# Peptides against a protein of PDB entry 3OAK, part 14

Target 1, 145 residues: chain A of PDB entry 3OAK
Amino acid sequence: DDLEQYLDEKILRLKDEMNIAAQLDIDTLNKRIETGDTSLIAMQKVKLLPKVVSVLSKANLADTILDNNLLQSVRIWLEPLPDGSLPSFEIQKSLFAALNDLPVKTEHLKESGLGRVVIFYTKSKRVEAQLARLAEKLIAEWTRP

## One batch from the design tools (peptide; made by RFdiffusion4, then SolubleMPNN)

Design b1_p28_7_s4
Fold by OpenDDE base, seed 5:
Structure b1_p28_7_s4 (fold): chain B 145 residues (1-145), chain A 28 residues (1-28)
Amino acid sequence: as target 1 above (145 residues)
Amino acid sequence: MSARRREEERRRELEERMERLEELLAQP
């Protein structure tokens, strides 16, 4: 119906914006590596983060978020960057917190690749302890009997 | 049961659940 279509379009627009932001940051960091220009700073994801968190926190959007695989874009934002670093502390913390409120099922973890990435955050010694604990909490909820 | 033992058991349980999840994610 009209409402479902409106919500689908809203989520798909955000998904596109997230993917663009991720790619622009990757391009910026690749150029920084290639040119040595340390003035090049990747900021597109950080700029969009408040909007992402706002959408993920809305209960009325949960079904639309999961059905349109927005979690794939969340996974992309959590992956290591070209310089080998992880996304900023704030991005990690905000996304892990937002994910805690979604009724995520195994099928969503598989189709998005998010499950594998969050497990990585529980195992990696490069991840700050506070964030590893948040990742563990997600795994605990997703595997709850 | 000591707090240490409780934490060890919770950690073992979580690790087992993570392993099962990894196996599920590896399946088609």
Scores: peptide ipSAE 0.381, ipTM 0.837, DockQ to the pose 0.563
Fold by OpenDDE base, seed 1:
Structure b1_p28_7_s4 (fold): chain B 145 residues (1-145), chain A 28 residues (1-28)
Amino acid sequence: as target 1 above (145 residues)
Amino acid sequence: MSARRREEERRRELEERMERLEELLAQP
């Protein structure tokens, strides 16, 4: 119906915005590497983060989020950056917290690639301990018998 | 059972569950 279509469009727009933000940050970091200009800072994802968290936290958007594979963009935001670093602490923490309330199923984890990335966060020594614990909590929930 | 032993068991269980998830994610 009209409402569902509106919600789909809303989520798809956010998905595009997230993908653009990720690419812009990648471009910034690549330029930083190429030029050596350490004043270049990737801020696009951080700027968009409050909107992303707000959307992920809306129970009425859960189905739309999952059906439109917004989790793919979440996965992209969690992947290592060109310089090998991880996204900001705030991004990791906020996304892990928001993901905890979504009814994520195996099919969504496969379609988005999010499952493998979160597992990475539980195993990587580069990840802060408290964030690794949040990742573990997600895995525990997703693998709940 | 000590707190340490409980934590070790929790960890082993989680690792097993993670392995199962990895297997599922690897399937076409």
Scores: peptide ipSAE 0.376, ipTM 0.835, DockQ to the pose 0.653
Fold by OpenDDE base, seed 4:
Order: sequence, then C-alpha cells, then structure tokens
Structure b1_p28_7_s4 (fold): chain B 145 residues (1-145), chain A 28 residues (1-28)
Amino acid sequence: as target 1 above (145 residues)
Amino acid sequence: MSARRREEERRRELEERMERLEELLAQP
C-alpha cells in the first residue's frame, strides 16, 4: 500500500545516502594519502549518523530495513577505511547499539555481510573493549539457542 | 566458582557460538 511504498522509498533513499557518505569519506582519505594533506577530514558518515540511528531505532521500520538490506550499508560503514583505521568510536557505538533491537536473522547477516564484520569486531585488537563487548552482545543475540 | 572462572566459561561459550555462526555464514 501507500505506506509500505513510502517506507521502502525512505529506506532506499537512506541506503543510497549512506553509500554515498561512505564513498565520499573513502575518497577524502584516499586523497589525504595521495597528497599528504592532513587537513582533509572524512566527515560525511558522521554528519549522516543521527539520521541513520534514528531510522534504525524505529521498530515500525524493522521489516523495511531488513527487506531492503539496509544492513549492507551498515556493514559498509563498519568496514576499515583506506588508511586501515576503523570508523569513529561514535559511529561504531551508535550502530552497534541500534542493531541490538533489530530482529536480525541469519539470512540478513549473510546478504549484508554484517555477520562477518561484527565477528571481526569481537576479535580485533584494534577495537575498543567497550565496542567489542557490544559486538559480542549482538553475536549472543543472533546465536540465541 | 570465581568471577574469573565464570568469565572464562562465558567467553568459551561465546566463542563456540561465534564459531557456529561463522560456519553458517560460510554456507551458501
């Protein structure tokens, strides 16, 4: 119906925005590496983060989020950056918190690649302990007997 | 059981669950 269409379009727009933000930040960091210009700061994901968190936190959007594979964009946001660094602490924390309330199933983890990334966060020594614990919590929820 | 042992058990259980998840994710 009209509402379903609206919600789909909303999520797809956000997905596109997230992908663009990620790419712009990657471009910025690549340029930083190429030029040595340390004034270049990747800020696009940070700017969009509040909107992402808002959407992920709405229970009525859960099905739409999962059906449209928004988690793929979440995964992209969590992947290491060109310089090998991880996304900002705030991005990690906010996304892990938001993911906690979604009814994520194995199929969603597979189609998005998010499962592998979150497992990475539980194992990586580069990840802050607090964030590793959040990732562990997600794994625990997704693997509940 | 000490707090340390409880944490070790928790960690072991989590690692087992993670391994199972990894196996599932590796399957088509």
Scores: peptide ipSAE 0.377, ipTM 0.835, DockQ to the pose 0.697
Fold by OpenDDE base, seed 3:
Structure b1_p28_7_s4 (fold): chain B 145 residues (1-145), chain A 28 residues (1-28)
Amino acid sequence: as target 1 above (145 residues)
Amino acid sequence: MSARRREEERRRELEERMERLEELLAQP
């Protein structure tokens, strides 16, 4: 129906925006490494983060989010950057918090790749302890009997 | 049971669950 179509388009647009933001930040950091220009700063994901969090927090969008594999873009945002660093503390914290409110199933973890990435956050020594605990909480909920 | 032992047990259980999840995610 009209509402379903509207919601699908909304989520797909956000998915595209997220993917573009991630790629632009990657391009910026690659150029920074290549040229040594320290004035180049990756800011696209941070700028889009409030919109992402807003969408992920809306209960009426949960089915549309999962059905359109928006979690793939969430996974992309959580992956390590070209300089070896992780996404900002704020991005990690906000996404982990938002993910707690979604009815995520194993199939969603598999098709998005999010499962492996969140497991990485529970094991990596580069991750802040507070954020590792949030990742652990997600794994605990997703694997709960 | 000490707080440390409780944490160790929690961690062991979590590691087991993560391993099972990894196995599931690795399947075609």
Scores: peptide ipSAE 0.382, ipTM 0.841, DockQ to the pose 0.632

## One batch from the design tools (peptide; made by RFdiffusion4, then SolubleMPNN)

Design b1_p29_1_s2 (from b1_p29_1, 11 letters changed)
Fold by OpenDDE base, seed 2:
Structure b1_p29_1_s2 (fold): chain B 145 residues (1-145), chain A 29 residues (1-29)
Amino acid sequence: as target 1 above (145 residues)
Amino acid sequence: AEEMLELLKLSEEELLELLREERERRLAE
């Protein structure tokens, strides 16, 4: 199927872009620490966020998203940074909103590691209350008997 | 979802460390 192949490639490209953006932001932050240049700002994820949200919000892409483990990149974007800090509130809010509408199954959580990160958000004192509650909602859904 | 049930028993600090280890492992690959 030509369309399916096209969609797979599209999602895989986005997955790669997301991973690169995450690493570039980390590199920027590390360079900021090493050089003391406070003008260095990590913006790669923020710049890519609208594209990520657009893709995640399309119902017709749900199967492609899940089958290609795009959630692994979502996990990477949500996980704590090397210094323990969290991604921006906007990234958190947007991704959690998108996750709430995806038909995520247990196997997707395992292959992506997303479940581990979301559980962290249910416990972290640095997370906004509204997002902590949403994280709890997701975990409750994913752990249903 | 047995894994998640076990993870829910961990503290914030334990989960943070787990995530750090996983990130480091991923970067090493």
Scores: peptide ipSAE 0.679, ipTM 0.943, DockQ to the pose 0.938
Fold by OpenDDE base, seed 4:
Structure b1_p29_1_s2 (fold): chain B 145 residues (1-145), chain A 29 residues (1-29)
Amino acid sequence: as target 1 above (145 residues)
Amino acid sequence: AEEMLELLKLSEEELLELLREERERRLAE
């Protein structure tokens, strides 16, 4: 119906915005390295983060979020950058908190690749302990038989 | 999930490489 269509479009737009933000930040970081211009700061994801958190926190959007594979964009935001660096602590913290409240199922992990990324966070020595523990909690929940 | 269990056996470096490969594949599509 009208509401469902509206919500689908809303989530799909956000998904696109997230993907664009991620790529723009990568482009910025690469340009910073190439030019040596230290004034170049990747901030597209940070600017969009409040909107992402707002959407992910809405219980009434959970089905729409999962059905439209928004978790693929979450995966993109969390995955290591080409140079191996990680997204900002604030992005990690916000997204992991949001993931903790979503009814994520194995099917969603498969289609998004999010599980692979979160497992990385359980292994990485560069991740803050509090987030590593949260990642471990999520993996434990998602690997239940 | 069997896949998840297998991934848990990988090192940080192996997972990093896996994620890099997946990213590259995604960008190639």
Scores: peptide ipSAE 0.681, ipTM 0.944, DockQ to the pose 0.924
Fold by OpenDDE base, seed 5:
Structure b1_p29_1_s2 (fold): chain B 145 residues (1-145), chain A 29 residues (1-29)
Amino acid sequence: as target 1 above (145 residues)
Amino acid sequence: AEEMLELLKLSEEELLELLREERERRLAE
């Protein structure tokens, strides 16, 4: 119906925006390395983060979020960068908090690749302890019998 | 969550490599 279509379009637009933001930040970082211009700062994800958090926190959008595989974009935002470094602490913290309240099922983890990323966060020595513990909590919930 | 259980057996380095490979595949599609 009209509402379902509206919500789908909203989520799909955000998904696209998130993917673009991630790529733009990578492009910026690569250019900084290539040119040595330290004034180049990757800020596209940070700028979009409030909108992402707002959407992920809406209970009425949960089904739409999961059905449209928005978690794939969350996975993209959380995955290690090409040089192996991690996204900013604030992005990690915000997204893990949002994930904690979503009714994520195993099928969503597989189709998005999010499960693989979160497991990485449980093992990475570069992740803050508080977020590693939260990641571990999520994995425990998602692997329940 | 059969896949998840298998992934839990991997090291940080192995997972990092897996994620890199998946990222590269995604960009190639």
Scores: peptide ipSAE 0.681, ipTM 0.944, DockQ to the pose 0.927
Fold by OpenDDE base, seed 3:
Structure b1_p29_1_s2 (fold): chain B 145 residues (1-145), chain A 29 residues (1-29)
Amino acid sequence: as target 1 above (145 residues)
Amino acid sequence: AEEMLELLKLSEEELLELLREERERRLAE
């Protein structure tokens, strides 16, 4: 119906915006290294974060989020950058909080690759303790018999 | 979640490399 189509398009547009933001930030960081221009700051994900959090927090969008594999874009935002560094603490904190409230199933983890990234966060020494513990909680829930 | 259980056996460095390779493959598509 009209509402379902509207919600699908909304989520798919956000998914595309998230992917673009991630790539633009990487491009900015690479250009900063190549040119030495220290004024180049990667801000695309940070600017889009409030919109992402708003969408992920809405109960009426949960099914649409999961059905359209928005978690693949969440995975892209959480995965290590080419130099091995991690996204900002604020991005990590916001996304993990949102994931904690979503009815994520095993099938969603597989099709998005999100499980692989969250497992990394349980092992990385570069992750803040509070987020490492939350990652561990999520993995425990997702691997229960 | 058999895949996740297997991934839990990997070290931080092994997972980092796995994620890097997957990212590179996506960029090549």
Scores: peptide ipSAE 0.680, ipTM 0.944, DockQ to the pose 0.872

Design b1_p29_1_s4 (from b1_p29_1, 9 letters changed)
Fold by OpenDDE base, seed 3:
Structure b1_p29_1_s4 (fold): chain B 145 residues (1-145), chain A 29 residues (1-29)
Amino acid sequence: as target 1 above (145 residues)
Amino acid sequence: PEEMLELLKLSEEELEELLKKEREKEKEL
């Protein structure tokens, strides 16, 4: 129906925006490494984060989020950056909080690759302890019989 | 899922390399 189509388009637009933001930040950091220009700062994801959090927190969008594989973009946002660093603490914290409230199923993990990156966060020494614990909680929930 | 159980056996470095390789493959598509 009209509402379903509207919601699908809304989520797909956000997905595109997220992917673009991630790529722009990657490009910025790659250029920073190549040129040595320390004035180059990757801020596209941070700028878009409030909108992402707003959408992910809406219960009425959960099915649309999962059906349109928005979790793929969430995975991309959580992946290590070209300089070896991780996304900002705020990005990690916000996304893990949102993931805790989503009814994520095995099929969503497979099509998004989200499981791989979250497992990385359970192993990484670069992750804050509180976020590592959240990652562990998610993995425990997703691996339950 | 079985895949995640296998991934849990990997180190941080192995997982990071895996993620990197997957990103490279995605860019080629």
Scores: peptide ipSAE 0.669, ipTM 0.937, DockQ to the pose 0.872
Fold by OpenDDE base, seed 4:
Structure b1_p29_1_s4 (fold): chain B 145 residues (1-145), chain A 29 residues (1-29)
Amino acid sequence: as target 1 above (145 residues)
Amino acid sequence: PEEMLELLKLSEEELEELLKKEREKEKEL
């Protein structure tokens, strides 16, 4: 119906925005590496984060989020950056919190690749302990028989 | 799922390489 269509379009637009933000940050960091210009700061994801959190936190959007594979964009946002660093602590914290409240199923993990990156966070020495614990909690939930 | 159980056996470095390879595949599509 009209509402479902509206919600789908909303999520798909956000997905596009997230992907663009991620790519812009990657481009910025690559340029920083290439030029040595330390004034280049990747801020596109941080700027968009409040909007992402707002959407992910809405229970009425859960099905739309999962059906449109927004988790693919979440995965992209969590992946290591060109300089080997991870996204900001705030991005990690916000996304893991949001993921904890979503009814993520195996099919969503498969189509998004989210499981792979979250497992990485359980292993990485670059992750704050509190976030590693959140990642571990998610993996435990997602690996239930 | 079976895949995740196998992934849990990988090291940080192996997982990072896997993620990198997957990103490259996505870029090529």
Scores: peptide ipSAE 0.669, ipTM 0.937, DockQ to the pose 0.876
Fold by OpenDDE base, seed 2:
Structure b1_p29_1_s4 (fold): chain B 145 residues (1-145), chain A 29 residues (1-29)
Amino acid sequence: as target 1 above (145 residues)
Amino acid sequence: PEEMLELLKLSEEELEELLKKEREKEKEL
């Protein structure tokens, strides 16, 4: 199917872009730590966020998103940064909102590792209360018998 | 899932360390 193939390629390209953005931000922050140059700011994920949100919000892409393990990149974007900080509030809020509307199954959690990071957000004292609640909601849904 | 239930027993620090270790493994692959 031509459309299916097109959608797969689109999602895989986005996945690659997300991974690159995450790594660039990590590199920037590591350099900041090593050099002490406080002018170095990690903004690659923030710049790409609108595109990510746009894709994740499309119901017709849900299967493609899940089948291509885009959630692995979502997990990477949510992980703590080298300086111990978390991704921006906006990134957290947007991604948790998107996750809430996806039909995530156990197999997707396993292959992406998303469950581990979301559980972290339920425990972390660095997370805003409203986002912690969203994380808890997701965990409750994903642990249903 | 069973894994998630076990993870829920971990502290923030333990989970963060776990995430860090997994991240390192991914970089090595």
Scores: peptide ipSAE 0.670, ipTM 0.938, DockQ to the pose 0.882
Fold by OpenDDE base, seed 1:
Structure b1_p29_1_s4 (fold): chain B 145 residues (1-145), chain A 29 residues (1-29)
Amino acid sequence: as target 1 above (145 residues)
Amino acid sequence: PEEMLELLKLSEEELEELLKKEREKEKEL
């Protein structure tokens, strides 16, 4: 219906914005590596984070989020950056918190690749202990019999 | 899922490499 279509379009627009933000940050960091200009800072994801969190926290958007594979963009945001670093602590914290409240199913994990990156966070020595614990909690839930 | 159980056997470095490879494939499509 009209509402469902509106919600789909809203989520798809956000998905596009997230993907663009991620790529812009990647481009910035690649340029930083190439030029040695340490003043270059990747800020696009951080700027968009409040909007992402707002959407992910809405219970009425859960189905739309999952059906449109927004989790693929979440996965992209969590992946290691070209310089080997991880996204900001705030991005990690916010996204893991949001994931904890979503009814993520096996099919969503498969189409998004989210499981792979979250497992990475359970093993990475670069991750804060509190976030590693959140990642472990998610993995435990997703690997239940 | 079965895939996730297999992924749990990988090290941090192996997982990071896997993510990198998948990201590269995604960008090429």
Scores: peptide ipSAE 0.672, ipTM 0.938, DockQ to the pose 0.899

Design b1_p29_3_s1 (from b1_p29_3, 10 letters changed)
Fold by OpenDDE base, seed 2:
Structure b1_p29_3_s1 (fold): chain B 145 residues (1-145), chain A 29 residues (1-29)
Amino acid sequence: as target 1 above (145 residues)
Amino acid sequence: EDIEFAKELRENPFITFEELKKLAEEAKK
């Protein structure tokens, strides 16, 4: 199936791009800490966010997204940064909104590590209330008997 | 506290369903 193969490749490419963006931002922040150069700003994830949101919002890509473990990259983007700070509010908001519409199953949570990260967002006092509530909603759905 | 948890999840992001459920219940307390 040419279409399925094309979609798989598309998602895998995005997954790689997301991982690279995350690492570049981490590298930037680490360098900022090491050098004290406050002009260094981590912008790679923010720049890629529109593309990520576009893909995650497509219902016809849901299976491809889940089968290729794109949620692992989503998890990576949601993780706290080296300095302990959280990803931008916009990243949080966009990703949680996207997660709310995906048919995520327990197997996807396990292979991606997303479950533990979302739990963090239910517990962290640094998370905006609206996102904490959404995180709680997701966890409730994912932990149903 | 959440910083400590953050470090933990980065080091060990994978959990079972039962562990997830347990953490969820604990988070509600």
Scores: peptide ipSAE 0.400, ipTM 0.893, DockQ to the pose 0.777
Fold by OpenDDE base, seed 1:
Structure b1_p29_3_s1 (fold): chain B 145 residues (1-145), chain A 29 residues (1-29)
Amino acid sequence: as target 1 above (145 residues)
Amino acid sequence: EDIEFAKELRENPFITFEELKKLAEEAKK
């Protein structure tokens, strides 16, 4: 119906914005590596984060979020960057918090690729302990029979 | 290590449920 279509379009638009932000940050960091210009800072995801958090926190959007595979963009945002660095702590914290509240099912993990990334956060020594624990919790929940 | 892992993730981010379980168990070690 009209409402469903509206919500789908809203989520898909956000998904697109997230993907663009991620790519722009990658481009910035690649240029930083190539030129050595340390003044180049990747900020696109951080700028968009409040909007992402706002959407992910809305319970009434959960089905729309999951059905439109927004988690793929969440996965992309969580991936290590070309220079090996992690996304900002705030991005990590916000996204993991959101994931904790979403009714993520196996099918969503498969289509998003989220599983491998979250496992990375369980074992990386560069991840804050609190987030590593949350990642472990998520993996435990998702791997239950 | 993380750079290599990042490349791997970008190349093949998808995982089966069974593989996820396996990796999860390995990560606990």
Scores: peptide ipSAE 0.399, ipTM 0.893, DockQ to the pose 0.848
Fold by OpenDDE base, seed 5:
Parts: C-alpha cells; sequence; structure tokens
Structure b1_p29_3_s1 (fold): chain B 145 residues (1-145), chain A 29 residues (1-29)
C-alpha cells in the first residue's frame, strides 16, 4: 500500500546515503595514505550517524529495515577499514545498541553478511570489552536453537 | 590479522547459519 511504499523508499534512500558515506570515508582515507595529507579526515559516517540511529530506533520501521536489507549497510559501516582500523567507537556503540533492539532473524544475517562481522567484534583485541560482550550476546541470540 | 579478515569479508561477507554457529563456537575457545 501507499504507506509501505513510502517507508520502503525512505529506508532505501538511507541505505544509499549510508553506502555513499562509507565510500567517501574510504576514499578520504586512501587519499590520506597516498598523499600524506594528515588534514584529510573521514567524517561522512559520523555526520550521518544521528540519522541512522534515529531510523534504526523506530519500532514501526523494523520490518521495513529488515526487508530492505539495511543491515547490509550497517555491516559495511562496521567493517574494518582498508588500513585495518575500526570505525569510530561512537559508530560501533550506536550500531550495536540499535542491533540489540531489532528482531534480527537468520535470513537477515545471511543476506547482509552481518553475522561474520559481528563475530569479528567478539574476537578482535582492538574492540572495547563492553562492545565485545554485546557482540557475544547478539551472536548467542542469533545462533540459539 | 584484522586486515586479512577485512579482506576476507570484502571477498565473501555472507555466511550460512551453520557456519555462523561453528565460527561462534570457535571464537569462544
Amino acid sequence: as target 1 above (145 residues)
Amino acid sequence: EDIEFAKELRENPFITFEELKKLAEEAKK
């Protein structure tokens, strides 16, 4: 119906914005490495984060979020960067908090690649302990019989 | 290490449920 179409379009627009932000930050970091220009700072994801959190926290958008595979963009934001560094602590904390409140099912983990990335956060020594524990909690919930 | 894992993720980010369970158990050890 009209409402479902509106919500789908809203989520798909955000998905596109998230993917663009991620790519722009990668481009910035790569250019920083290539040129040595330390004034180049990747800020696009941080700028968009409040909007992402706002959408992910809306209970009425949960089905639309999951059906449109927005979790793929969440996965992209959580992935280690080309230089091996992690996204900002604020991004990690916000996204894991949002994931904790979503009714994520096995099929969503498969189509988004989120499961493998969250496993990374359970074992990486560079991840803050509080987020590693939250990652472990999520994996336990997602893999229970 | 993390860079290698990142490369693997970009090449194949998807995982089956059974593979996820196995990976989760391995991470606990």
Scores: peptide ipSAE 0.375, ipTM 0.886, DockQ to the pose 0.851
Fold by OpenDDE base, seed 3:
Structure b1_p29_3_s1 (fold): chain B 145 residues (1-145), chain A 29 residues (1-29)
Amino acid sequence: as target 1 above (145 residues)
Amino acid sequence: EDIEFAKELRENPFITFEELKKLAEEAKK
């Protein structure tokens, strides 16, 4: 199917872009730590965020998103950074909002590693209360019998 | 702790359903 192939390629390209953005930000922060240059700011994920949100919000892409394990890249974006900091509040808020609207199943949690990360957000005291509550909601939903 | 957590997660990103439930319960304590 031509449409299915097109959508797969679209999502896989975004997945690659997300992974590259995450690695570039990690590289920037590692260099910042090594050199002490405080002018180095990681912003590749922030720059790509609007495109990510646009894709994640489209209902017609949900199956393609889940089938191609785009949630692995979402997990990577939510992980703590080398300096111990969390991704920007906007990234957290946008991704958790998107996750709340996706029909995520247990198999997707396992293959993406998203489960462990969201658990972290339920218990971290550095996470905003509203997002911690949303993380708790997601975990409760995903761990239902 | 968060840095170590991230490292561990990257090294072991996968989790079973039972492990997820266990961690969820422990997080409530």
Scores: peptide ipSAE 0.387, ipTM 0.889, DockQ to the pose 0.816

Design b1_p29_3_s4 (from b1_p29_3, 12 letters changed)
Fold by OpenDDE base, seed 4:
Structure b1_p29_3_s4 (fold): chain B 145 residues (1-145), chain A 29 residues (1-29)
Amino acid sequence: as target 1 above (145 residues)
Amino acid sequence: EDIEFAKELRENPYISYEELVELAKEAKK
C-alpha cells in the first residue's frame, strides 16, 4: 500500500545517505593522509547520526529496516576505517543500542555482513568495555542453537 | 592482530552462519 511504499522509500533513501556519508568520510581521511592537511576532518557520519538514530529507534520501522537491508549500511558505519581507526564512540554507542532492540534474524546477518563486524567489537582492545559487553550479548543472541 | 582481523573484515564481510558461530566460539576463548 501507499504507506508501505513510503516507508520503503524512506529507508532506502537513508541507506543511500549513510553509504554516501561513509564514503565521504573515507575520502576525507585518505586525502588527509595524502596531503598532510590536518584540518580535514571526517564528520559526515556524525552529521547524519541523529537522523539514523531517529529511524532505527522506531519500532514501527523495524520490518522495513530489516527487509531493505539497512543493516548493511549499519555494518559499513561500524567497520574499521582504512587507517584502522574506529568510528566515533557516539556512532558505536548509538548503533549498538539500536541493534539491541531490533529483531535481527540469521537471514539479516547474512545479507548485511553485520555478524563478523560485531565479532570484531567483542575482541578489539580499542572498544569501550560497555560496548564490548553489548557486542557479546548480541553475538550470543544471534548464535544461539 | 587486531588490525589484521579488521583488514580481513573489510575485504570479506560476508560469512555463513556456520562461520559466524565458529568465530563466536573462538572469540569466547
Scores: peptide ipSAE 0.530, ipTM 0.909, DockQ to the pose 0.726
Fold by OpenDDE base, seed 3:
Structure b1_p29_3_s4 (fold): chain B 145 residues (1-145), chain A 29 residues (1-29)
Amino acid sequence: as target 1 above (145 residues)
Amino acid sequence: EDIEFAKELRENPYISYEELVELAKEAKK
């Protein structure tokens, strides 16, 4: 129906925006490495984060989020950056909080590639303890028999 | 190590559920 179509389009637009933001940040960091220009700061994801959080927090959008594989973009945002650094703490915290409230199923993990990235967060010593614990919780839930 | 791992994640983000389970077990060790 009209509402379903509207919501699908809304989520797909956000997905596109997220992917663009991620790539722009990668481009910025790569340029920073290549040129040595330390004034180059990757900020596109941070700028878009409030909108992402707003959408992910809406219960009425859960099905649309999952059906349109928005979690693929969430995975991309959680991936380590080219310089080996992690996304900002706020991005990590916000996305993991959102993941904790979504009814993620195995099919969504397969489609998004989210599982392997979250495992990384359970192992990395650079991750804040609170988020590492949450990552462990999610993995445990997702890998239950 | 993190950089190489990151590259691998980006290049091969899609693994089977069975592989995910095995990785989870290994991570706990």
Scores: peptide ipSAE 0.530, ipTM 0.908, DockQ to the pose 0.821
Fold by OpenDDE base, seed 1:
Structure b1_p29_3_s4 (fold): chain B 145 residues (1-145), chain A 29 residues (1-29)
Amino acid sequence: as target 1 above (145 residues)
Amino acid sequence: EDIEFAKELRENPYISYEELVELAKEAKK
């Protein structure tokens, strides 16, 4: 099906863009640490966030999102950075909101590695309370018998 | 500590469902 292929390609392109953005931000932060240049700011994910949110919010893309393991890239974006810092609050908020509306199944958790990362957000003292609560909600839903 | 756990999950994000359930239980303690 041409439409299905188009949607798959769209999601896969976004997945690639997300992965690139994540790596570029890591590179920037590593360079910042290496050089001490505090003017180096990781902004690639933030710049791409609106596009990510737009895609994740579309119900008609849910199956395509899940089937192509876009959640792996979501997981990557949620991971603590090498310096231990967390992604921006807006990234966290947006992604958790999106996750809340997706019909995530156990198979998707396995493929993406998302579960363990979300567990982190339930526990971390660096996470805003509202997001910690949402993380707890997700984990509860995902781990129901 | 958050930092230690953060490093661990980045290194090994892929766990079984059973392990996830156990982590969930631990997180509530």
Scores: peptide ipSAE 0.545, ipTM 0.915, DockQ to the pose 0.728
Fold by OpenDDE base, seed 5:
Structure b1_p29_3_s4 (fold): chain B 145 residues (1-145), chain A 29 residues (1-29)
Amino acid sequence: as target 1 above (145 residues)
Amino acid sequence: EDIEFAKELRENPYISYEELVELAKEAKK
């Protein structure tokens, strides 16, 4: 219906914005490495984060979020950067908190690739302990027999 | 370090549910 279409479009727009932000940050970091310009700071994801959190926190959007594979973009934001560094702590914290409240199913994990990335956060020594524990909680919930 | 695993994530993030379960088991060990 009209509402479903509206919500789908809203989520798909956000998905696109998230993907663009991720790529722009990568481009910025690569340029920083190439030019040595230390004034170049990747800020696109951080700037968009409040909007992402706002959408992910809406209970009425959960089905739309999952059906449109917004979790793929969440996965992209959580991925280690090409140089191996991690996204900002704020991004990690916000996204994991949001994931904790979503009714993620196995199909969504497969479509998004989110599961393997979250496993990384359970293992990495560079991840804050509190987030590693939350990652472990999520994995435990997602891999229940 | 985590670099090798990170590379694998980026190259092939899409795994089966069974593989995810196995990874989870390995992570706990």
Scores: peptide ipSAE 0.552, ipTM 0.917, DockQ to the pose 0.742

